# Designs tried in a protein design run: peptides against a protein of PDB entry 5OK6. Part 22

Target 1, 215 residues: chain A of PDB entry 5OK6
Amino acid sequence: ELPGLDSQWRQIENGESGRERPLRAGESWFLVEKHWYKQWEAYVQGGDQDSSTFPGCINNATLFQDEINWRLKEGLVEGEDYVLLPAAAWHYLVSWYGLEHGQPPIERKVIELPNIQKVEVYPVELLLVRHNDLGKSHTVQFSHTDSIGLVLRTARERFLVEPQEDTRLWAKNSEGSLDRLYDTHITVLDAALETGQLIIMETRKKDGTWPSAQL

## One batch from the design tools (peptide; aimed at target 1 G176 D179 Q214)

Design b2_p15_6_s2 (made by RFdiffusion4, then SolubleMPNN; from b2_p15_6, 8 letters changed)
Fold by OpenDDE base, seed 1:
Structure b2_p15_6_s2 (fold): chain B 215 residues (1-215), chain A 15 residues (1-15)
Amino acid sequence: as target 1 above (215 residues)
Amino acid sequence: MERLEAPVSSLEFVE
């Protein structure tokens, strides 16, 4: 059931939970493809509910690089490729117009950076491996605001490391060598970790030596 | 910062 055009505009654009409301850390926001959104704007601003400017269902297909894993294309820009809506506004639009069949919503979280809140459109996907089995990776998504400690815990969990086993992380750098992520309190952002970066979990040997110490 | 200059692949040969 579509509400009146003015009501739609107020709810999405000008409401306390509208597009321009302040970001709050931990909130969910959703991406809407720009052309669809602009079509919707034209429709609701036109004043004719029966107008040929009806936007149809939300279709974010052009934002995805694939329809298998539903990963976003790289380099998308807010205001150029998509708009961001708070959860309430997104859910209203979906309820009014629908979402393209089989297409997942593009949900993202607000994160707090040192001087700004932003919607984290591109969280970091790290390739987690064990030092002795580099061919078996786990791709895991992390926020830029997640700690290295969380990355380590996640790696331990994915590789079923026993509590008594001691582990540490290395990041493969641009030179092809490894930088140890010894400070577990810094964030993924602080460590300058990037999507696709290889993170090696080293497990301490039973003799108390580290495998890397033998290299 | 601790850096391991050896190739990453060399770790696979360490038990």
Scores: peptide ipSAE 0.331, ipTM 0.900, DockQ to the pose 0.788
OpenDDE base, seeds 2, 3, 4, 5: peptide ipSAE 0.280, 0.285, 0.255, 0.269; ipTM 0.884, 0.894, 0.879, 0.880

Design b2_p15_6_s3 (made by RFdiffusion4, then SolubleMPNN; from b2_p15_6, 9 letters changed)
Fold by OpenDDE base, seed 2:
Structure b2_p15_6_s3 (fold): chain B 215 residues (1-215), chain A 15 residues (1-15)
Amino acid sequence: as target 1 above (215 residues)
Amino acid sequence: MERLEAPVESLKFVK
């Protein structure tokens, strides 16, 4: 059952708890395809619930590049391709109109960057490999705000590295050379890591030498 | 920042 049109507008668009609410780090926000949202706006602003402007169910199909992994298309722009809603507003819309059958919600997290909070629509996907087996990769998603230490821990976990084994990371740069990720306290953003970038976990040899030291 | 100019693939051949 749909609430009154004015009530819908207030729930979704109010500045305190709706679309215009302040971002808070760690909170979940959801993407809504822009055309659908505009249709909804027209519907609720029209004042007639029986209007031909009824938006139907939420359909984010145009935002996805695939319906297998439900990856977003690259280069989507807020306000042009999609609108961001806080969890409460998203759940209201879904309850009122439904979501297209089979489509998952597009949930993203608010992150805190040095001078701004934003919804991280595109987290970084890194290709994690071992230095001695480049053919076996783990693709892992990280926030730009995650530390290199977390990347290292994640790599160690994925490759089942024993605690006594010493490891470190290298990033393959755009020039094809390797930059050592020496400082584990900096973020993925600080290290300028990007999606699709190869991250090599080097394991120290039993003799105490590093493989890279012999190159 | 420590940088290796060698190809990534060279690491696997280090015995």
Scores: peptide ipSAE 0.266, ipTM 0.859, DockQ to the pose 0.814
OpenDDE base, seeds 1, 3, 4, 5: peptide ipSAE 0.199, 0.132, 0.243, 0.265; ipTM 0.813, 0.780, 0.838, 0.862; seed 3 fails the geometry check

Design b2_p15_6_s4 (made by RFdiffusion4, then SolubleMPNN; from b2_p15_6, 7 letters changed)
Fold by OpenDDE base, seed 4:
Order: sequence, then structure tokens, then C-alpha cells
Structure b2_p15_6_s4 (fold): chain B 215 residues (1-215), chain A 15 residues (1-15)
Amino acid sequence: as target 1 above (215 residues)
Amino acid sequence: MERLEAPVSSLAFVE
């Protein structure tokens, strides 16, 4: 059931869980395609519930680069391509207008960077591989705020590495060489890791030597 | 930071 137009506006724009509410680390926010949102704004500001400006179901189709993995297009800009809503506001809109059939919501997390809280629209997708089997990759999403230690643990888990096996990470850089991710306490952001970057997990040999030491 | 200048593919040939 649709509430009154003024109520919708207050709930989404100015409510306790409105669009302009303060960001809180760990909370979920959702993307709404800008044109739909503008249509909704025009509808609720028009004062006529029977107006032809009714926005219909939320449709974020233009934000996706594919309908298989539902990845976002690169280079989307807040305020131009989409708006961000807190979870409560998103759920209200979905309950009122619906979401396009088969289309997943675009949920993102608030992260805390050194001097700012931000909705992380583009987490880092890393390609994890083993040094001796580069053809078998696991694409895993990480926050910029995740530690290299988490990346390493994740790699070990994905490749079913036994606890007694010693492993370390290398990142393929833009020059084609490998930079060792030595400090596991720094973040993905601090390590300047980027989406699509190849991360190689090296496993120590039984003789105690590292494969890379032979190069 | 330790840097390995060898191509990534070189690691694949090491046992």
C-alpha cells in the first residue's frame, strides 16, 4: 500500500532513515537508478497520486553491465547515475513500488576510511591464484578496508590449504612484476590493490624454500 | 617491499 505523497517524501528524504542521514560504518545502503529516483521525486512533489508521473517499479537495469553476475558498470557517479539510500528507505521504496522482476537489489556497505565514512560502491575484486596453477582463479570481493591478512586467509580457504602449509601473497603490478604483500596488517587500500588485479598465493616447499627464491 | 621482476608465468614452472 502506497502512503500519501507527502509521507513518502518525508520518509525517504527527511526521515530518521532518510537519504541524507549520517553514514554509519557497517550499515547497508542501496543504489537507486537516478532517472527512476527523479521520476519518483517529481511524482511525490506533484501532489497528484493519479498523475502520469507515477514512477512504476524500481529498475536499476542501466546500472548493470551484465545480467548474469549483476556487476555494476564501471565509472558510475553518485548523483548522476544513481542515488544512495539507507536500508530502511530502500525497503520502503521497494515495498511501495516494487523492484523489477528478477533484478537483485544493489546493496553496498558503509566503510570507514581514515577521515571519512563512505558507501563502498566498488569493492575490490581480486583474482586469487596459486603460484603453480595460474589457470585456476578465484575472484573474490574485498573491502578497501579489509586487511591483507584477510586476503591471505581467504586465499588459503579457497584453495583448501592445510594449516601446516606456509603461504604468502604477491600482487602483480602494472609493470608486470610481482610485489610481495609482506605486511598483512595493512589494508587493501593501503596496498593499492585494484579490481582485476592478480594476487598470487605462493606455498612454501617442504624443503623450507620458497618457489620464488629460485627465480 | 620485496619485488620479483620475473614474469608471473615463471612461478608456474617452479615445483
Scores: peptide ipSAE 0.322, ipTM 0.896, DockQ to the pose 0.818
OpenDDE base, seeds 1, 2, 3, 5: peptide ipSAE 0.316, 0.304, 0.318, 0.300; ipTM 0.892, 0.904, 0.893, 0.901

Design b2_p15_7 (made by RFdiffusion4)
Pose (drawn by RFdiffusion4):
Structure b2_p15_7 (pose): chain A 215 residues (1-215), chain P 15 residues (1-15)
Amino acid sequence: as target 1 above (215 residues)
Amino acid sequence: ERLHVTDEQLAAWAE
């Protein structure tokens, strides 16, 4: 059952429960298509529960590239294309109005940058492959603030690399050559990695030689 | 370290 209009307003807009909730690293926020949010706002501020301004189910279809991979469209601007809600507010809105059938929520996380916290709407999607098959990829989203060491550990897990196997990483650049990702302590941002980039994990041979010594 | 490789060299290496 729907809460009253003022109750909905308080839950979604105010304090710890709503849009005013402070940004804390690691917390989740969700994207809501702006037109739907504005319609919900007009409804809850209108004083009439029976109004035709009732927004209906949340539908973020215009925010997605397609329904095959459900990727968020690039180039979206907060306040123009979408509004961010904390996880609780999103949960409440979905429980009240529903979410379009078959459509996934768009969940993003708050990250820490040198002097600010922000929701990372566009993390870096990396294609992780082993050197022996450059077409067999695990597509994984990493934060700009994740370390290269995390990228390596993730690649190892995704490919079920055994503990005794030694592995290291390369990145294929826009020129089609390879840049060695030497330092595991630096971040994806420091390494200037971009979405869609191919990250190659090579495995040391049993004799101690590396496949890349042949390049 | 930058390795300058062609598409053919990289494909052969992956084999």

Design b2_p15_7_s1 (made by RFdiffusion4, then SolubleMPNN; from b2_p15_7, 7 letters changed)
Fold by OpenDDE base, seed 4:
Structure b2_p15_7_s1 (fold): chain B 215 residues (1-215), chain A 15 residues (1-15)
Amino acid sequence: as target 1 above (215 residues)
Amino acid sequence: ERIVVSDEELEAWSK
C-alpha cells in the first residue's frame, strides 16, 4: 500500500535516510532517472493521491547504453540525468511504485576522496593483459580509491600467476607510451587510470631480466 | 618510468 503523499515526501527528501542525508564511505546509493523523479515530486507535492501525475514504475531505461550488460551511458550528470538516493529511500520507492520489469537497480558505492565523499557512479574498468598476450584481456572494475597493489594482486589472480613469479604493471597511454606503475600504494585516481585503459602485467624472466628491457 | 613504444613494437614484444 502507498503511504500518504506527505509521508512519502518526508521519507525520501527529508528523512534520516533521505536524499539530502550525509554520504558515508562504503554505503550503497542508487540512481533514479531524473524525469521519473520529477514526476514523483510533482505527484506527492500535488496533494491528490488520485491525480493524473502518478509516476508509475521506476524506469531507468534512458540511463543505460545497453540492455545486455546494463552499462550506464557515458557523461550522465547528477541533477540533470539522474538523482542519487540512499539504499533505504530507493527500497521505499521500489516497494511503492515498482521497478520496470527486467531492469536491474543501478547501485553505486560512496567513496572517500581527499576532501569529499562522493557516490562513484563511474568506477574504473581496466583491461588487464599479460605482456606476452596483449590480445587476451580481462575487464575488471576498480574504484578510483583502490590501490595499484590491489590491481596487481587482481591481475595475478586472474592470470593464475604462481606466488614465486615476480610481476609489475604498466599503463598504456593514449599516445602509445607505457608508464610503469611503480608505487603500489598510490590509488587508481592518483595514477590517473581511466576506463578502457590497457594495463599490462609484466612477468620477470627466470634469468632475472625484465621483458621490457627489449623495448 | 615512461617508455615510448609504437603499436607495432608492442605487438612484436608480445610475440
Scores: peptide ipSAE 0.416, ipTM 0.927, DockQ to the pose 0.905
OpenDDE base, seeds 1, 2, 3, 5: peptide ipSAE 0.408, 0.414, 0.416, 0.404; ipTM 0.924, 0.927, 0.928, 0.925

Design b2_p15_7_s2 (made by RFdiffusion4, then SolubleMPNN; from b2_p15_7, 6 letters changed)
Fold by OpenDDE base, seed 4:
Order: sequence, then C-alpha cells, then structure tokens
Structure b2_p15_7_s2 (fold): chain B 215 residues (1-215), chain A 15 residues (1-15)
Amino acid sequence: as target 1 above (215 residues)
Amino acid sequence: ERIVVSDEQLAAASA
C-alpha cells in the first residue's frame, strides 16, 4: 500500500536518510530517471492521491543505451537526466510504484576521491588484452579508486595466467604510444585511465625477456 | 616508460 503523500515526500527527500543525505564511501545509490522523479514530486506535492499526476512505475529506459547489457548512455548529467537516491529511498520507491518490467536497477557506489565523495555513475571500462592477442579484449569495469594492482590481478585471472608467469601492464594511448603502468599502487584515476582504453597485459617470455623489448 | 609504437609494429611484435 502506498503511504500518504507527505510521508512519501519525507521518506525520500528528508535530509537524514533521503536524497539529500551525506554520501558515504561504499554505499549504494541508485539512479532514477529525471522525468519520472519530477512526476513523482508533482504527485506527492499535489496532495491528491487520485491525481492524474500519478507517476506509475519507475522507468529508466531513457538512461540506457541498450537493453541487452543495460549500459548507461554516455554524458548523462545528474539533475538533468537523473537523480540519485540512497538505497533505502530507492527501495521505498520501488516498493511503492514498482520498476518497469525487465529493467535492472541502476546501482552505483559512493567512492572516496581525494577531496570529495561521489557516486561513481561511470566506472572505468577497460579493454584488457594480451600482448600476443590484441584482438581479443575483455571489457572489465573498474572504479576510479581501484589500484593498478587490481587491474593486473584481474587481467591475470581473466587470462588464466599461471602464478609463476610474470606479467605487467601497458596502457595504450590515443596517439598510439604505450605507457607502462609501473606503479601498481596508484589508482585508475591517478593513472588517468579512461573508458574504452586498451590495457595490454604483457607476459614475460620463458627466456626471461619481455616481448616489448623488441619494440 | 613510454614506447611509441604503430599499430603495425605492435601487431608485428605480438605475432
């Protein structure tokens, strides 16, 4: 059953647990399409539960670029295209209004950047490849806060690299140059890695030489 | 370490 309109507003918009509450690293937040949210606002502010402004089920269709992988469109802007709700508020709205059939929730994590908490709407999608098979990429999402060490471990796991095999990473730049990712302790953000960037895992040869030494 | 490599060189070295 839907709670009273004022109760809905308080539950979703209150400063303690609602939309405007402080971000905390590691928490889940959810995207809600802006038009739907505005309709909901109009509905609950109107004071008439029987109003024609009833928003219906949450529909985030316009935020997705595809309904196969459920990737977000590029360039979405908070406040223009979507609003962010904390998990509790999202779950309330879903409970009250439902979510469009077949659509997954758009869950994102709060990350801690050097000077700010942010909901990471766009994690970095890296194309992981082996140096000897550049045509076979594995797309993997990483947080901007993930370490290069995690990227390397992930690459090793995806490519089933044996523990005794030495590997290292190279980032391919748009200009065609390769930058070696020496420091595995820096973050994806610090390394300035971008979505769609090719990350080449180089495996050391049995003779102890690196393939890149021939370049 | 930055290596300037053409796609052709990279492909050739990978082969």
Scores: peptide ipSAE 0.284, ipTM 0.847, DockQ to the pose 0.875
OpenDDE base, seeds 1, 2, 3, 5: peptide ipSAE 0.281, 0.277, 0.256, 0.256; ipTM 0.841, 0.845, 0.832, 0.833

Design b2_p15_7_s3 (made by RFdiffusion4, then SolubleMPNN; from b2_p15_7, 5 letters changed)
Fold by OpenDDE base, seed 4:
Structure b2_p15_7_s3 (fold): chain B 215 residues (1-215), chain A 15 residues (1-15)
Amino acid sequence: as target 1 above (215 residues)
Amino acid sequence: ERIVVTDEQLAAASA
């Protein structure tokens, strides 16, 4: 059952679980398409539950690039294209109005950056490959706050690398150069890794030499 | 360490 309009407004905008709630690292937030949200605001502010301004089901279709992988369009802007809601507020809206059939929720995590918290709307999608099979990539999402060590561990796991095998990472640049990722303690952000970037896992040869030493 | 490589060089070194 839909709560009263004033109760909806207070729960979503001004509540302890509302839109203006302080961001906390690791919490889940959800994207809501801006036009739908504005329609909802107009509806609940109008004071008439029978108003023709009823927003209907949440529909985020315009935020998606495709309905296969449910990737977001590039270049979406908070406050222009979407609003961010904490998990509790999102779940209330979904329970009240529903979500468009077949659409997944757009869940994102709060990350801690050096000076601010933000919802990471665009995690970094890296193309992980082995040095000896550059044509077979594994696309994996990472937070900007994830360590290079996590990227390396993830690559080793995806490629079923045995514990005794020694491995290291290279980032392929747009100009065709390779940068070695020496420090595994720095973040994806610090390493300036970008979505769609090829990350090459090099495996040490049995003779103790590195394939890249022949370059 | 930055290495400038062609795709052909990378493929050859990886073989």
Scores: peptide ipSAE 0.284, ipTM 0.849, DockQ to the pose 0.829
OpenDDE base, seeds 1, 2, 3, 5: peptide ipSAE 0.275, 0.272, 0.251, 0.241; ipTM 0.840, 0.844, 0.834, 0.827

Design b2_p15_7_s4 (made by RFdiffusion4, then SolubleMPNN; from b2_p15_7, 7 letters changed)
Fold by OpenDDE base, seed 4:
Structure b2_p15_7_s4 (fold): chain B 215 residues (1-215), chain A 15 residues (1-15)
Amino acid sequence: as target 1 above (215 residues)
Amino acid sequence: EIIKVSDEQLEAWSK
């Protein structure tokens, strides 16, 4: 059963788990399409529960670029295309109104940046490859706050690299250069890695030489 | 360390 309109407004906007509550690193937030949310606002502010302004089920269709992988469209802007709700608020709205059939929730994590917490709407999707097989990529999602060390460990795991094998990473730039990711303690953000960027894992030869010495 | 490479050089490296 739907709660009273004033109760809905207070719970979603001003509650302890409301839209305006402080962000905390590691928490889950959810995207809601802006038009639906504005329709909901108009409905609960109207004071008539039987109003024709009833928003219906949550429909995020316009936020997705495809219905196969459920990837977000590029260039979506908070406050223009979507609003962010904490997990509790999202679950209340889904419980009250439902979610469009077949659509997954758009869940994102709060990350800690140097000066601010932010919901990471667009995590970095890297194309991991081996130096000797550039045509066979593994797409892996990383946070901007993840270390290059994590990227390297992930690459080693995906390619089933033996513990005794020595490996390092190169980032391919748009200008046709390779930048060696030497410092494994810096973040994906610090390394300025971008979605769709090719990350090459180089494996050291048995003779102790690096394949890149031939470049 | 920055290495300038052509796509041809990368393909050759991958062989």
Scores: peptide ipSAE 0.279, ipTM 0.895, DockQ to the pose 0.897
OpenDDE base, seeds 1, 2, 3, 5: peptide ipSAE 0.272, 0.270, 0.268, 0.263; ipTM 0.894, 0.892, 0.891, 0.888

Design b2_p15_8 (made by RFdiffusion4)
Pose (drawn by RFdiffusion4):
Structure b2_p15_8 (pose): chain A 215 residues (1-215), chain P 15 residues (1-15)
Amino acid sequence: as target 1 above (215 residues)
Amino acid sequence: TETIHVTDEELREKW
């Protein structure tokens, strides 16, 4: 059952429960298509529960590239294309109005940057492959603030690399050559990695030589 | 940064 209009307003807009909730690293926020949000706002501020301004189910279809991979469209601007809600507010809105059938939520996380916290709406999507098959990829989203060491550990897990196998990473650049990702302590941002980039994990041979020594 | 300049064909042949 729907809460009253003022109750909905307080839950979604105010304090710890709503849009005014402070940004804390690691917390989840969700994207809501702006038109739908404005329609909800007009409804809850209108004083009439029976109004035709009732927004209906949340539908973020215009925010997605397609329904095959459900990727968020690039180039979206907060306040123009979408509004961010904390996880609780999103949960409440979905429980009240529903979410379009078959459509995934768009969940993003708060990250820490040198002097600010922000929701990382566009993390870096990396294609992780082993050197022996450059077409067999695990597509994984990493934060700009994740370390290269995390990228390596993730690649190892995704490919079920055994503990005794030694592995290291390369990145295929826009010129079609390879840049060695030497330092596992630096971040994806420091390494200037971009979405869609191919990250190649090579495995050391049993004799101690590396496949890349042949290049 | 260590850079290896290689074509796609060369990379396939080696790896």

Design b2_p15_8_s1 (made by RFdiffusion4, then SolubleMPNN; from b2_p15_8, 7 letters changed)
Fold by OpenDDE base, seed 4:
Structure b2_p15_8_s1 (fold): chain B 215 residues (1-215), chain A 15 residues (1-15)
Amino acid sequence: as target 1 above (215 residues)
Amino acid sequence: REIIKVSDEELKKKL
């Protein structure tokens, strides 16, 4: 059964688990398409449960690039294209109205940046490759707050690198040059890594030389 | 910061 309209409004907008609650690092938030959300607002503010303004099922179709990989469109703007809700509020709306058949929820994490908490709507998708097989990429998602050390460990794991093998990373920059990711303690953000960027894992030769020394 | 200026062609040839 649907709660009363005033109860819905309070739970989603003004509750302890509402849209305006403080962001907390590591928590899950969900995207809701803006037009649907505005329709819901109009419905619950109208005071008539039988109103023709009933929003129906949540439909995020316009936020997706495709229905295969369920990737978000680029350049979506909070407050214009979507609204962010904490997990509790999202689950309430889904329980009340349903989610369009076959659509996955758009779950994102709160990250802590130097001066602000933010929902990371666009995590960084890096193309990981080995220096000796540039044609075989592994796409891996990282937070902007993840360390280069994590990127390196992830690359080693994906490529089944033996513990005794020494490895390092290079990023292909916008100028087409390779930039060595020397400091493994800096973040993906600090390194200015972007989605679709090629990250080359170089493995040290048995003779102790680096392949890149031949460049 | 170590930067190597290499073309895609050179990269494919040398690595």
Scores: peptide ipSAE 0.154, ipTM 0.833, DockQ to the pose 0.927
OpenDDE base, seeds 1, 2, 3, 5: peptide ipSAE 0.154, 0.153, 0.144, 0.150; ipTM 0.832, 0.832, 0.828, 0.833

Design b2_p15_8_s2 (made by RFdiffusion4, then SolubleMPNN; from b2_p15_8, 7 letters changed)
Fold by OpenDDE base, seed 4:
Structure b2_p15_8_s2 (fold): chain B 215 residues (1-215), chain A 15 residues (1-15)
Amino acid sequence: as target 1 above (215 residues)
Amino acid sequence: REIIHISDEELEKKL
């Protein structure tokens, strides 16, 4: 059963798990399409539960670029295209109004940046390749806060690299050059890695030389 | 910072 309109408003906007509550690193937040949310606001503020302003089920269709991979459109802006809700608020809305059939929830994580918490709406998707097989990529998602060390470990795992094999990473930059990711302790953000960027895992030769030494 | 300036064609040929 739907709660009273005032109760809905308080729960979603002003509750302990409301839209304006502090962000906490590692928590899940959800995107809601802005027009639906504004319709909901108008409905609950109207004071008549039988109003023609009833928002219907949550429909995030306009936020997706495709219904196959359910990737978000590029360049979406908080407050213009969508609102962010904490998990509890999202689940309340879904329980009250439903979610459009077949659409996945748009779940994102709060990340800790140097002076701010942020919901990471666009995690970085990197194209991982081996130096000796540039045509075979593994697309892997990373947080901007993940270390280059994690990227390297992930690449090693995906390519089934043996523990005794020595590996390092190169990033193909926008100029077409290769930047060596020397420091594995810096983050994806610090390295300025972007979605769709090619990351080359180089494996050291048995003779102790690096393939890149021939470039 | 180690930077290698190489084309895709050269990269595929040399690695």
Scores: peptide ipSAE 0.167, ipTM 0.839, DockQ to the pose 0.903
OpenDDE base, seeds 1, 2, 3, 5: peptide ipSAE 0.157, 0.151, 0.156, 0.159; ipTM 0.830, 0.825, 0.830, 0.832

Design b2_p15_8_s3 (made by RFdiffusion4, then SolubleMPNN; from b2_p15_8, 6 letters changed)
Fold by OpenDDE base, seed 4:
Structure b2_p15_8_s3 (fold): chain B 215 residues (1-215), chain A 15 residues (1-15)
Amino acid sequence: as target 1 above (215 residues)
Amino acid sequence: MERIEVSDEELKEKL
């Protein structure tokens, strides 16, 4: 059964688990398509439960690039294309109205940046490759707040690198050159890494030389 | 930061 319209409004907008609640690092938030959300607002503000303004099932179709990988469209803007809701509010709306058949929820994490908490709508997808097999990439998602050290560890794991093998990373930049990711303590954000960027894991040779010394 | 200027062709040939 649907709650009363005033109760819905309070739970989603003004509650302790509402849209305006403070962001907390590591929490999950969900995207809701803006037109659906505005229709819901109009419905609950109208005061008539039997109103023709009933929003129906949540439908995020316009936010996706495709229905295969369920990737978000590029350049979506909060408040224009979507609204962010905390997990509790999202689950209430889904329980009340349902989610369009076959659509996954659009779950994102709150990250802590130097001066602000933000929902990371677009985590960084890096293309990890080995120096000796540039044609075989592993796409891996990272937070902007993840360290280069984590990227390196992840690359080593994906490529089944033995513990005794020495490895380092290079980023292919927009100019086509390679920048060595020397400091493993900086973040993906600090390194200005972008989605779709090629990250080359170089493995040190048995003779102690680096393959890149031949470039 | 160490930077290497390399073409895609050179990268494929030398690595």
Scores: peptide ipSAE 0.356, ipTM 0.903, DockQ to the pose 0.934
OpenDDE base, seeds 1, 2, 3, 5: peptide ipSAE 0.353, 0.355, 0.349, 0.354; ipTM 0.900, 0.902, 0.900, 0.903

Design b2_p15_8_s4 (made by RFdiffusion4, then SolubleMPNN; from b2_p15_8, 5 letters changed)
Fold by OpenDDE base, seed 2:
Structure b2_p15_8_s4 (fold): chain B 215 residues (1-215), chain A 15 residues (1-15)
Amino acid sequence: as target 1 above (215 residues)
Amino acid sequence: MERIVVSDEELREKL
């Protein structure tokens, strides 16, 4: 059941669960397409539930680049293309208006950067490969705040590396270079890793030499 | 930072 228009406005825009709620690391936020949200604002501000300004179901179709993997379009801008809502507000809107059939919610996490909290709309997708099989990649999503150590552990897990095997990472650059990710304590952001970047896991040879020594 | 300059072809050939 749809609550009163003033109640809707208050629950979504204001209060402890509203759009203006402070960001907290680890919390889930959701994207809402801007035009739909503006239509909703007009509807609830109009004060007439029977108004022709009824927004209908939430439809984020314009935010997606595909309906297969439901990836976001690149270059979307908060306040222009979408609005961010905390989980509670999102769930209210979905319960009141529905979500377009078959369309998944666009859930994102709040991350803590050195100076600010931010909803990470675009996590980093890395292509993990082994040095001896560069053609077989595992695409894995990471936060910008994840450590290189986590990337390495994830690569080791995906490639079923035994605990006794020594491994290290290289980032492949577009200019035709490899940068060794020797500091495992820095973040993906600090290492300036980008979506689509190839990350090579090198495994030390049984003779104690590194494959990269041949390069 | 350890950097190696290498072509894609060289990577495929030597690794």
Scores: peptide ipSAE 0.451, ipTM 0.933, DockQ to the pose 0.916
OpenDDE base, seeds 1, 3, 4, 5: peptide ipSAE 0.438, 0.437, 0.447, 0.431; ipTM 0.930, 0.931, 0.933, 0.929

## One batch from the design tools (peptide; aimed at target 1 Y182 I200)

Design b2_p16_1 (made by RFdiffusion4)
Pose (drawn by RFdiffusion4):
Structure b2_p16_1 (pose): chain A 215 residues (1-215), chain P 16 residues (1-16)
Amino acid sequence: as target 1 above (215 residues)
Amino acid sequence: SFERRDMTPNLEEFQA
């Protein structure tokens, strides 16, 4: 059952429960298509529960590239294309109005940057492959603030690399050559990795030689 | 440390 209009307003807009909730690293926020949000706003501010301004179910279809991979469209601007809600507010709105059938929520996380916290709407999607098959990829989203060491550990897990196997990483650049990702302590941002980039994990041979020595 | 390589001439060997 829907809460009253003022109750909905307080839950979604205010304090710890709503849009005014402070940004804390690691917390989840969700994207809501702006038109739907503005319609909900007009409805809850209008004083009439029976109004035709009732927004209906949340539908973020215009924010997705397609329904095959459900990727968020690039180039979206907060306040123009979408509004961010904390996880609780999103949960409440979905419980009240529903979410379009078959459509996934768009969940993003708050990250720490040198002097600010922000929701990382566009993390870096990396294609992780082993050197022996450059077409067999695990597509994984990493934060700009994740370390290269995390990228390596993730690649190892995704490919079930055994503990005794030694592995290291390369990145294929826009020129089609390889840059060695030497330092596991630096971040994806420091390494200047970009979405869609191929990350190659090579495995040391039993004799101690590396496949890349052949290049 | 920096290192850059071209794998195109030796790609088949590299994958083997």

